Peptides against a protein of PDB entry 7SFY. Designs and how they scored, part 24

Target 1, 41 residues: chain A of PDB entry 7SFY
Amino acid sequence: ELFNLESRVEIEKSLTQMEDVLKALQMKLWEAESKLSFATC

## One batch from the design tools (peptide; aimed at target 1 L36, target 1 (a further copy) R8 E12)

Design b2_p30_8 (made by RFdiffusion4)
Pose (drawn by RFdiffusion4):
Structure b2_p30_8 (pose): chain A 41 residues (1-41), chain B 38 residues (1-38), chain P 30 residues (1-30)
Amino acid sequence: as target 1 above (41 residues)
Amino acid sequence: FNLESRVEIEKSLTQMEDVLKALQMKLWEAESKLSFAT
Amino acid sequence: STKAKELLTKAKELRTKAEELLTKVEELKT
């Protein structure tokens, strides 16, 4: 039970971490989309 | 992470791909740790 | 130009992959 809880804790921790990393990544992707979109009309 | 030039967009896009590549492995690692904890 | 169009296609493909990966992360978290 202890091991299970340690797992679930470290799991969802990095799940939020991955959330944070991807959404910043999605924001910069959007900037590039707008850049190449405007540039190539 | 620059978009001033085409060259920089290219370098920047590859970096984002390398980041997603790291995220995919982290996701799989999480899939397994969880499967092993049930 | 051709290069600029290719970079735009690549940026859109990376977007699709990023959205699909986020859906999987949200499903796994649930």

Design b2_p30_8_s1 (made by RFdiffusion4, then SolubleMPNN; from b2_p30_8, 18 letters changed)
Fold by OpenDDE base, seed 1:
Structure b2_p30_8_s1 (fold): chain B 41 residues (1-41), chain C 41 residues (1-41), chain A 30 residues (1-30)
Amino acid sequence: as target 1 above (41 residues)
Amino acid sequence: as target 1 above (41 residues)
Amino acid sequence: SASDLELLKRARQLQDELDALLQKIRELKS
């Protein structure tokens, strides 16, 4: 596959998708941490 | 919902799953970096 | 409990790694 504008756009889209996944994971992790923090009392 | 052994097990499983996803994302990011780096040659 | 604290520690470490990845992605996009 040639690296051209289409390839660059595709990579950037992939990076954006990864960002979204990571943000979702962070939110899920926050929920877990919240439960654990509450339970440690 | 009570925080008991079942809850702890669930959280631990969730953490493991997220860690696996993270590893996969790290590999995907490496691939993206590699493509971008190679294109600059 | 001690077990809860260990899970919390593990979660926080994971959070840090996620932050690092996010930062790296943003740098790549710039």
Scores: peptide ipSAE 0.569, ipTM 0.851, DockQ to the pose 0.823
OpenDDE base, seeds 2, 3, 4, 5: peptide ipSAE 0.568, 0.568, 0.569, 0.568; ipTM 0.850, 0.850, 0.849, 0.850; seeds 2, 4 fail the geometry check

Design b2_p30_8_s2 (made by RFdiffusion4, then SolubleMPNN; from b2_p30_8, 20 letters changed)
Fold by OpenDDE base, seed 2:
Structure b2_p30_8_s2 (fold): chain B 41 residues (1-41), chain C 41 residues (1-41), chain A 30 residues (1-30)
Amino acid sequence: as target 1 above (41 residues)
Amino acid sequence: as target 1 above (41 residues)
Amino acid sequence: SSEDEKLLKRARQLQDELDALMEKIRELKS
């Protein structure tokens, strides 16, 4: 598997997808933290 | 929606799931880093 | 409750790890 421009583009796409997943996780985590914070008040 | 035992259990399950996703993402990131590192060698 | 505090701590720990991972991805893309 040669690491050429196509491979770099593929990796960049993967990284972007990972960022999107992370953002979604962070949002869900915020919701959980919000609920927990309210419960601890 | 009261924050009771069921709510805590649900949040705990969510946290566990997110932690599992995080681990998977970390593995994928390692793969990406490895490929990029190899390309620079 | 102590259990809620533990969950909150766990959530915050996870948040830190997510932030760190996000930063690593940005560095790789840069």
Scores: peptide ipSAE 0.615, ipTM 0.870, DockQ to the pose 0.834
OpenDDE base, seeds 1, 3, 4, 5: peptide ipSAE 0.613, 0.614, 0.612, 0.614; ipTM 0.870, 0.869, 0.869, 0.870

Design b2_p30_8_s3 (made by RFdiffusion4, then SolubleMPNN; from b2_p30_8, 20 letters changed; failed a check: too like the target's own chain)
Amino acid sequence: SSELEELLKRVTQLKDVLDALMKKINELKS

Design b2_p30_8_s4 (made by RFdiffusion4, then SolubleMPNN; from b2_p30_8, 18 letters changed)
Fold by OpenDDE base, seed 4:
Structure b2_p30_8_s4 (fold): chain B 41 residues (1-41), chain C 41 residues (1-41), chain A 30 residues (1-30)
Amino acid sequence: as target 1 above (41 residues)
Amino acid sequence: as target 1 above (41 residues)
Amino acid sequence: SAEDLELLKRTKQLIDELKALLEKIRELKS
């Protein structure tokens, strides 16, 4: 590891936040894909 | 079963959100790479 | 519709890019 404790904590917080957003967006995508699979075009 | 206008609007909003998240992550990545470069010098 | 498919494809692309960026940050952290 090349980051000090402060930098590591900051990065970890950012990662957690972005992972939460990603999961939310993935769920939205799944919902949209589910609707699309019912009838395309 | 249809993928209606409301769904399209919601997806577009999600896309915008994802783009904002990507920008934030790109900034974090840039900062991390900058610190990495500095630490290895 | 074709427009809907393209919109979903773009969404998938952005998600993949986001995942890649997260992985890069994790790798730098380690």
Scores: peptide ipSAE 0.121, ipTM 0.544, DockQ to the pose 0.492
OpenDDE base, seeds 1, 2, 3, 5: peptide ipSAE 0.093, 0.109, 0.094, 0.128; ipTM 0.522, 0.537, 0.527, 0.549; seeds 2, 5 fail the geometry check

